# Peptides against a protein of PDB entry 3QIS, part 254

Target 1, 334 residues: chain A of PDB entry 3QIS
Amino acid sequence: PSLELSRREFVFENVKFRQLQKEKFQISNNGQVPCHFSFIPKLNDSQYCKPWLRAEPFEGYLEPNETVDISLDVYVSKDSVTILNSGEDKIEDILVLHLDRGKDYFLTISGNYLPSCFGTSLEALCRMKRPIREVPVTKLIDLEEDSFLEKEKSLLQMVPLDEGASERPLQVPKEIWLLVDHLFKYACHQEDLFQTPGMQEELQQIIDCLDTSIPETIPGSNHSVAEALLIFLEALPEPVICYELYQRCLDSAYDPRICRQVISQLPRCHRNVFRYLMAFLRELLKFSEYNSVNANMIATLFTSLLLRPPPNLMARQTPSDRQRAIQFLLGFLL

## One batch from the design tools (peptide; made by RFdiffusion4, then SolubleMPNN)

Design b2_p24_3_s4 (from b2_p24_3, 10 letters changed)
Fold by OpenDDE base, seed 4:
Structure b2_p24_3_s4 (fold): chain B 334 residues (1-334), chain A 24 residues (1-24)
Amino acid sequence: as target 1 above (334 residues)
Amino acid sequence: MEEDEKLREEIRKEMEELRKEYLE
């Protein structure tokens, strides 16, 4: 069996978070026998491609003289955004198109990724006084390393971080402020806020806006801005409530005094974001008669975003754990 | 609650200053 490929080199320029890019090519069976094709893992790889790449179809049969279109889809989800932001991963791959009892055909994937504030740590973002697209990639790496070290210091030391000669970190990420300040100003009376989905085009505009500017006003509907906040919180490499405090939040869920003590132990950035979000959500709940938003709904929604189980415990989360997690947040909303 | 409102106001001031500095 043999295949003819219309293209073997693919370039994905300016890949962005949640922006699907597609490149297509054709494969043709120029042989006289039916063939099965599949994308196969390279030596030492578990998957045929990186997590941000997909081939569709990834396998199939071709009769003699049959042609099939294959789509190479590049999509950076929350699962790939952090490693691409850090430059740990890149828009580069090699695909192996295997022909059963035939040859391997190599496809080269290349391109560039544009960093996003989505999937960047709260600590790193608190150090970014400019839009992330204006920050040199080398400086992003340094900011992530510094952010990790400062987080660890803040967890270990009750000592106020000495106001050393480094620029004082923001109290919260500017992106969080932009989203929440907008919602506070314009969305408190918005019916079905956080229940109605945003528009995908508006979400992309909001993401691009936050990555490239410090706007006076976020573009899009209140629903799109609200969903962008949810996406932001979901894409955080570490949730607003640090994984280290997860169990303590559950254990304290019915004691409001202990809950406040647990939150006081968060790193400054995480604590400020948490308190700022709770202040916003309490304000939103004052308008429940107008927006149809209630504390149980908000607590249920935000629990999965703010109080995620550690990766090692995700598979073990019980309904009781989820209820305790909701109750923990309710103690800050009521 | 009052402490969170204070924090919110502090954040607002800091961010308005930051926005101003970014636009200059």
Scores: peptide ipSAE 0.629, ipTM 0.958, DockQ to the pose 0.878
Fold by OpenDDE base, seed 2:
Formats: C-alpha cells, sequence, structure tokens
Structure b2_p24_3_s4 (fold): chain B 334 residues (1-334), chain A 24 residues (1-24)
C-alpha cells in the first residue's frame, strides 16, 4: 500500500489559550489495494500526539484512488496552558501516520504559543506589573520558579519575607482586580449572573484584553466577564486555596473559627484573592432579590474552583468531601 | 466586613496607581 500526502509540514502561528486553530491536508491512496491508516504513538509515547493537538479522523480505510481530508486541530485547554506558559512545552510535535502493511509517514508540527495570564500562578501574576504579553518568556520562567519558592517559605512561616530590594508584589493579580472590580461596578444587579453563559467571541476578547492591556473597562457582557472569572479560577495551576490546606478545610468545615484560621495560613496573594472574592460574592448576595443569585448556588459553583482536591486525591473525592468543601465556603458567604 | 472593605479599597488604590504608571 502507498499514500500520497498533500502536505507534511504544519505551522500554527500565534496559538492562544482556548483559541482553536485548524490545518487540513489530504491523503490519497495512490496504490492498487485498499489500505488502513492510523496515527500511532512514537516508541516512548503513550499518545500519538501532545494533549493540545488532535487529528480528525485519526484512523480510517481508503479504497484505491480514494482521498480523505484530515484536520489537525490545535487547542490549548486548561490542561496544557500552564506548561506552555512556562515554556516547558512548545507548539512542536511529530505525528506518525502509519499505513497497515506499509510505511510510516512523518508530519512535522511547529508554531509559537502566546503566553496567557490564564494558567499562570497567582504568585507569578502578583509580580507582573505589566500585561503578560509584555513580559519576556525567560522572565516568566524565573517568576514561576521564584513564586514557588516564596509560596513554600510563606506556608512554612520560616523566614519573614525579608523586604529586600525586590519590587513588592501586588496584593492581588491585576487580572483578578480587573474582572472583579468590573463585576462589583456593573454586575451586582445582573439577573442570572454566573447562571447564564457568556459569548465565546466576548470570552476570547476578554482573555486577549487581560493578556495585552490594563483597560479602564473590560469588553463584553456581564455574563462574559463573570464566565471569564470562572475560566481564570479553573485554569489556575494552584487553586486559590492551596492544595496543602485542602484536607484542613474539610476537617474545619463545621467550625467557622478554625475555617478563618486555615485561610489565615494561605500565602499572602492567595489569602488576599480569597478575601477579595468572598467580599464580592457577599456583595452579590445582598442583591439576591434582583439577580436571583443564592448562597447555595454560589457555594456549589465556587467550591469546585477555589477548593480543588490535590491531583493525587482527585479520583477519590467522596460525596461527603464535596459537602464539607461546600460547607467550608458557605461559612464565608453567610 | 470592615476588614474586607478596607482590603478592597487598598487593592483599588494600588491598581489605580499601577494603571497610571502603565499609561505614562
Amino acid sequence: as target 1 above (334 residues)
Amino acid sequence: MEEDEKLREEIRKEMEELRKEYLE
């Protein structure tokens, strides 16, 4: 069997978080026998491609002189955004198109990724006084490493942050302030806030706006701004309540005094973001007669975002653990 | 309540200063 490929080199320029890009090519059976094609893993890989790449179809049959279109889809989700922001991964891959009883055909995938504040740590963002697209990638790596070390030092209560000559971190990320300040100003009376989805086009504009500027106003509807906040919190590599405190939050869920003590042990940035979000959500709940937002809905929604189980425990979360997590958050909303 | 309102006002001031410095 033999295939002809219309293209073997693919370049995905300016790949962004949550922005789908597609490149298409044709494969043709130029042989005299039917053939089965499939994308196969390389020798040491479990998957035929990186998590941000997909081929459609990834397998199929071709009769002699038959042609099929294959789409190569590049999509950076919350699962790939952090490693692309740090430059640990890149928009580069090699696909192996295998022909049954035939030869392998290699496809080269290349491109560039544009960093996002989505999927960046709260600690790193607190050190970024400019939009992330203005920060050199080398400095992003250093900021993530330094942020991890400072987080650990703060949790261990070991060293008072020597207020050395390093520029003082922001109290919260500017991106969190932009989103939450907009919602405080314009969305407290918005009916069905956090219940009505945003517009996908407006969400992309909001993401691009936060990555490239410090605007006076965020573009889009209140629903799109609210959903952008949810996407931001979901994409955080470390949740607002650090993984190290997860179990203590569950254990304290019925004691409001212990709950406050657990939150006081968060790193400064995480603690400030938590308090700022709780202040907003309590303000939103004062207008429940106008916006149809209630404490149980808000607690259920935000608990999954703010209080995530550690990766090693995600598969083991019990219904009891989820109820305790909701009860923990309710103690800050009521 | 008062502590969270104070935090909100401290954040607002810091961010308005940051925005000003960014636009200059």
Scores: peptide ipSAE 0.606, ipTM 0.951, DockQ to the pose 0.806
Fold by OpenDDE base, seed 5:
Structure b2_p24_3_s4 (fold): chain B 334 residues (1-334), chain A 24 residues (1-24)
Amino acid sequence: as target 1 above (334 residues)
Amino acid sequence: MEEDEKLREEIRKEMEELRKEYLE
């Protein structure tokens, strides 16, 4: 069996978080026998492609002289954004199109990724006084490494070494302030806030706006700004409540004094973001008669974002653990 | 109420200063 491929080299320029790009090519059976094709893993890989790449279809049969279109889809989700922001991964891959009882065909995938404040740590963002697209990638790596070390020192209650001549970190990320200050000013009376989805085009505009500027106003509807806040919190590599404190939050869920003590042990940036979000959500709940938002809905929604189980425990989360996590957050909303 | 308002005002001031420094 043999295949003819219309293209073997693919370039994905300016790949962004949550922006789908597609490249298409054709494969044709130029042989005299039916053939089965499949994308196969390279040596030592578990998958035929990186997590941000997909082929559709990834397998199939071709009769003699049959042609099929294959789509190569590049999509950076929350699961790939952090490693692409750091430059640990890149928009580069090699796909192996295997032909049963035939030869392998190699496809080269290349391109560039544009960093996002989405999927960047709270600590790194507290050090970013400029939009992330203005920050050199080398400096992003240094900021993430320094931020990790400061987080660990804070959790261990190690006295911060003297604040040497490094610029003082922001109390909260500017991106969190931009989103929350907008919602506070314009969305407290918005009916079905956090229940109605935003528009995908507006979400992309909001992401691009936060990555490239410090605007006076965020573009888009209140629903799109609200969903952008949810996406931001979901994409954080470390949730607002650090994984190390997850179990202590569950254990304290019915004691409001212990809950406050647990939150006081968060790294400064995480603690400030938590307090600022709770202050916003309490304000939103004062307008419940206008916006139809209630504490149980908000607690249920934000618990999954703010108080995520550690990756090793995700598959083991019980309904009781979820209820305790919700109860923990309710103690800050009521 | 007063603590939440104080926190918001402290953050607002810092961010207004940051925005000013970014535009200069």
Scores: peptide ipSAE 0.637, ipTM 0.958, DockQ to the pose 0.684
Fold by OpenDDE base, seed 1:
Structure b2_p24_3_s4 (fold): chain B 334 residues (1-334), chain A 24 residues (1-24)
Amino acid sequence: as target 1 above (334 residues)
Amino acid sequence: MEEDEKLREEIRKEMEELRKEYLE
């Protein structure tokens, strides 16, 4: 069996978080026998492609002189955004199109990724006084490494580190302020806030705006700005409540005094983001007659974002653990 | 609650200064 491929080299320029790109090519059976094709893993890989890449179809049959269109889809989700922001991964891959009892055909994938404030740590963003697209990639790597080390020190030390000769970090990420300050100003009376989805085009504009500027106003509807906040919190590599404190939050869920003590042990940026979000959500709940938002809905929604189980415990989360996590957050909303 | 409103006001001031410095 043999195949003819219309193209073997693919370039994905300016790949962004949550922006789908597609490249298409044709495969044709130029032989006299039916053939089965499949994308296969390379010798040391578990998957035929990186997590941000997909082929559709990834397998199939071709009759003699049959042609199939294959789509190569590049999509950076929350699962790939952090490793692409740090430069640990890149928009580069090699696909192996295998033909049963035939040859392997190699496809080269290349391109560039544009960093996002989405999927960047709270610690790094607090040190980032400019839009992320203005920060050199080398400096982003250094900021993430330094931020990880400072987080670990802050969890071990109850005493504020004397901020040495480094520029004073922001109290919260500017991106969190931009989103939450907009919602405070314009969305407290918005009916069905956090219940109605935003527009995908507006979400992309908001992401691009936060990555490239410090605007006076965020573009889009209140629903799109609210959803952008949820996407931001979901994309964080470390949740607002650090994994190290997860179990202590559950254990304290019915003691409001212990809950406050647990939050006081968060790294400064995480603690400030938590307190700032709780202040916003309490303000939003004062307008429940206008916006139809209630404390149980908000606690249920934000608990999954702010108080994520550590990866090693995620498969073992009980309904009781989820209820304790919700109760923990309710103690800051009421 | 009152401490969180103080934090909100401190954040607002810091961010308005930062935005001003960015636009200059």
Scores: peptide ipSAE 0.615, ipTM 0.956, DockQ to the pose 0.851

Design b2_p24_4_s1 (from b2_p24_4, 12 letters changed)
Fold by OpenDDE base, seed 4:
Structure b2_p24_4_s1 (fold): chain B 334 residues (1-334), chain A 24 residues (1-24)
Amino acid sequence: as target 1 above (334 residues)
Amino acid sequence: DDARREEFFERMEKFVEEMLKEFE
């Protein structure tokens, strides 16, 4: 069997978080026999492509003289955003289009990724007094490394942050402040806040706005701004409550005193973000008659975002653990 | 632009500091 490919080189320029890009090509069976095609892993890979890439269809049959359109879809989810922000991964891949009993055809994928504040650590963001798109990529790497080291120092209760010549970190990321301040000002009376989905176009505008500017106002509906906050919290490489404290939060869930002590042990930025979010959510709950938001709903929603099980325990989360996690947050909302 | 950003951070810092004092 043999195929003709309309294109073999694909460039995905300016790839962004949650923005789908598509490139299409055609494959034609120019042979005299039916063929099965599939994208196959390279010799050392488990998957035929990187997590941010997919082919659709990824396999199929072609009769003689048949043609099929294949879409190469680039989509950076929460699962790929962090490694792309750090430059650990890049918009580069090679796809192997295999023909059963035939040849391999190689497709070259290239492009560039534009960093996002989404999927960036709280520690790194606290060190960013500029929109992430204004920060040189080399400096982003340094900020992540430094942020990791400062987190570790904070957890170890080691030497007070030397008030050395480094610019004092923000108490909370400006992106979180912008989102929460907007919601506080404009969304406390918003009916069905956090219950009504935002618009995808508005979400993209909000993300782009936060990545590229320090706005006076966030664009979009209150629902879109609220969902953007949820997406932000979900995309964090480490949740607001650090993985190291997860079990202690569960164990303390019914003791408000111990809960507060556990939170006090968070790294400064995480602790500040947690307290800031809880303050906002308590304020939001005062308007429950207007916004239809209650503590149980909020606790349930935010628990999955703020108090995530460590990756190694994710598959082992029990309903009891989830209930304890909800109860832990309820102790800060009531 | 820089002056606006400076004012932004001053307002942000002040607000967050005031809020965080309730937890100290």
Scores: peptide ipSAE 0.483, ipTM 0.934, DockQ to the pose 0.602
Fold by OpenDDE base, seed 5:
Structure b2_p24_4_s1 (fold): chain B 334 residues (1-334), chain A 24 residues (1-24)
Amino acid sequence: as target 1 above (334 residues)
Amino acid sequence: DDARREEFFERMEKFVEEMLKEFE
């Protein structure tokens, strides 16, 4: 069996968070026998491609002289955004298109990723007084490393090192402030806020706006701005309530005093973001007659974002654990 | 641009500091 490929090299320029890119190529059976094709893992890989890439179809049969279009889809989700932002991963891969009883065909995937404030740590973002796209990649790496060390020091209650020559971190990321301030100003009376989905085009505009500028106003509908906040929180590598405190939040869920003590132990930026979000959400709840938002809905929605189970416990989350997590958050909304 | 960014951060800092004091 043999195939002819219309293209073997694919370049995905300016890949962004949540922006689907597609490149298509054609495969043709130029042989005299039917063939089965499949994308196969390289030696030592478990998957035929990186998590941000897929082929569609990834397998199939071709009769002699048959032709099929294959789509290579690049999509950076929350699962890949952090490792791409840090430069740990890159928009580079090699796909192996295998023919049963035939040869392998290699496809080269390349490109560049544009960093996003989405999927960047709260600690790093608090150190960014400019849009992330204005920050040199080398400095982004340094900021993530410094942010990790700062988080550990904060959790260990180590004395702050003398704040000698480093610029004072923001209390909260400017991106969070911009999103929440917009919602506070313009969305408190918005019917079905956090219940109506945003527009995908507007979400992309909001992401691009936050990554590239410090705007006076965020573009898009209140629903899109609200969903952008949810996406931001979901994409955080470390949730607003750090994984280390997850179990303590569940254990304290019915003691409001202990709940507040647990929150006080968060790293400064995480604690500030939590408090800021709770202040906003309490304000939003005052307008329930207009926005149809209630405490149970908000607690249910935001608990999944703010109080995520550690990856090792995610598969074991019980309905009781979820209810405790919701109850924990309710104690800050009421 | 720089002056607008400085004013933005001053406003942000002030607002967030005022809000956070309610929780201290």
Scores: peptide ipSAE 0.483, ipTM 0.933, DockQ to the pose 0.563
Fold by OpenDDE base, seed 2:
Structure b2_p24_4_s1 (fold): chain B 334 residues (1-334), chain A 24 residues (1-24)
Amino acid sequence: as target 1 above (334 residues)
Amino acid sequence: DDARREEFFERMEKFVEEMLKEFE
């Protein structure tokens, strides 16, 4: 069996968070026998491609002189955004198209990724007084490494770093301030806030706006701005409540005094973001007659975003753990 | 552009500082 491929090299330029790109090619059976094709893992890989790449179809049969179109889809989700922002991974892969009883065909995937404030740590964002697209990639790597070390020092209650040489970090990321300030000004009376989905086109405009500028106003509807805040919180590599404090939050869920003490132990940026979000959400609850927002809905929605189980415990979250997590957050909303 | 960004950060810092004082 043999195939003819219309293309073997694919370049995905300017790949962005949540923006689907597609490249298509044709495979033709130029042999005299039916063939089965499949994309197969390389020798050391569990999957035929990286998590941000998909082939459709990934397998099939071709009769002699039959042609099929294959789509290569590049999509950076919350699961791939952090490793691409850090440069740990890149828009590069090699696909192996296998023929049963035939030869392998290699496809080269290449391109460039454009960093996003989505999927970047709160610590790194607090050190960015520029849009992320204005920051050199080398400096982004340094900021993530330094931010990790400062987070650990803060959690250990080690001596305050000498305030000497580094520019004072922002109290909260400018991106989260922009989102929350917009919602505070314009969305307090918005009916069905956080219940109505945003528009996908508006979400992309909001992401691009936050990655490339410091706007006076965020584009899009209040629903799109609200959903962008949820996407931002979901994409954080470390949740607003750090994984190290997860169990303590659950254990304290019925004692408001201990809950406040646990929050006081968060790194400064995480603590400030948590307090800022709680202030905003309490303000929204004052307008419940207009916006149909209630404490139970907000607690249920934001608990999954702010208080995530550590990766090692994700598969073991009990209904009791979820109820405790909701109760913990309710103590800050009521 | 730089002056607008400076004024933005001053407004942001002041607002967040005032809000955070309510939690202390």
Scores: peptide ipSAE 0.484, ipTM 0.933, DockQ to the pose 0.620
Fold by OpenDDE base, seed 1:
Structure b2_p24_4_s1 (fold): chain B 334 residues (1-334), chain A 24 residues (1-24)
Amino acid sequence: as target 1 above (334 residues)
Amino acid sequence: DDARREEFFERMEKFVEEMLKEFE
């Protein structure tokens, strides 16, 4: 069996969070026999490609002189955004197109990723007084390393951050402040807030706006700004309530005094973001007659975003654990 | 641009500090 490929090198320029890019090529059976093709893992890999890449179709049959179009889709989700922001991963891969009882054909994938404030840690964002696209990549790496070390010190020592020679960090990320301040000013009377989806084009504009500027106003509808806040919280590498406190939140869910004590033990930036979000959501609930928002809906929605189980416990989450997590959050909304 | 960003951060800091004092 033998294949002819129309192209073997693919370049994906300016890859962004949640922006789909597609490249297409053709494969043709130039042999005399039917053949089966498939993309296969390399020797040390479990998957045929990195998580941000997909081939469609990834396998198939070709009769003699048959041709098929294959799409290579690049899409950075919440699952890949953090490792691409840090530069731990890159827009580079090698695909192996295997022909059954035939040859292997290698495809080279390359390109560049543009960093996003989405998928960046709260600690790093509190140290960032510029749009992320204005920050040198070398400084982003340093900010992530420093942020990790300072978080670990804060958790272990319960000591205030040393107000040393570095610029004073922000109390909350500017990006989350901009989103929440916009919603507070313009969306308190918005019917079906957090229930109606935003527009995908507006979501992309909001992301690009926050990554490249410090705007006076966020573009898009109130629904798109509200969904952008949800996407931001979902994309955080660590939830607003740190994984280390997850079980203590569940154990305290029915004691409001212990709940407040648990929140006081969060790292400063995480604690400030939590308190800021709770203040906003309590204000939003005062307008329930206009916006159709209620405490149970908000608690159910935000619990999955703010209080995520650690990866090792995800498979063990019970309906009781979910109800305790909701009850924990309700104690801050009522 | 720089002056507008400075004013933005001053306004943000003041607002967040005032709000966070309610939790101290």
Scores: peptide ipSAE 0.467, ipTM 0.929, DockQ to the pose 0.556

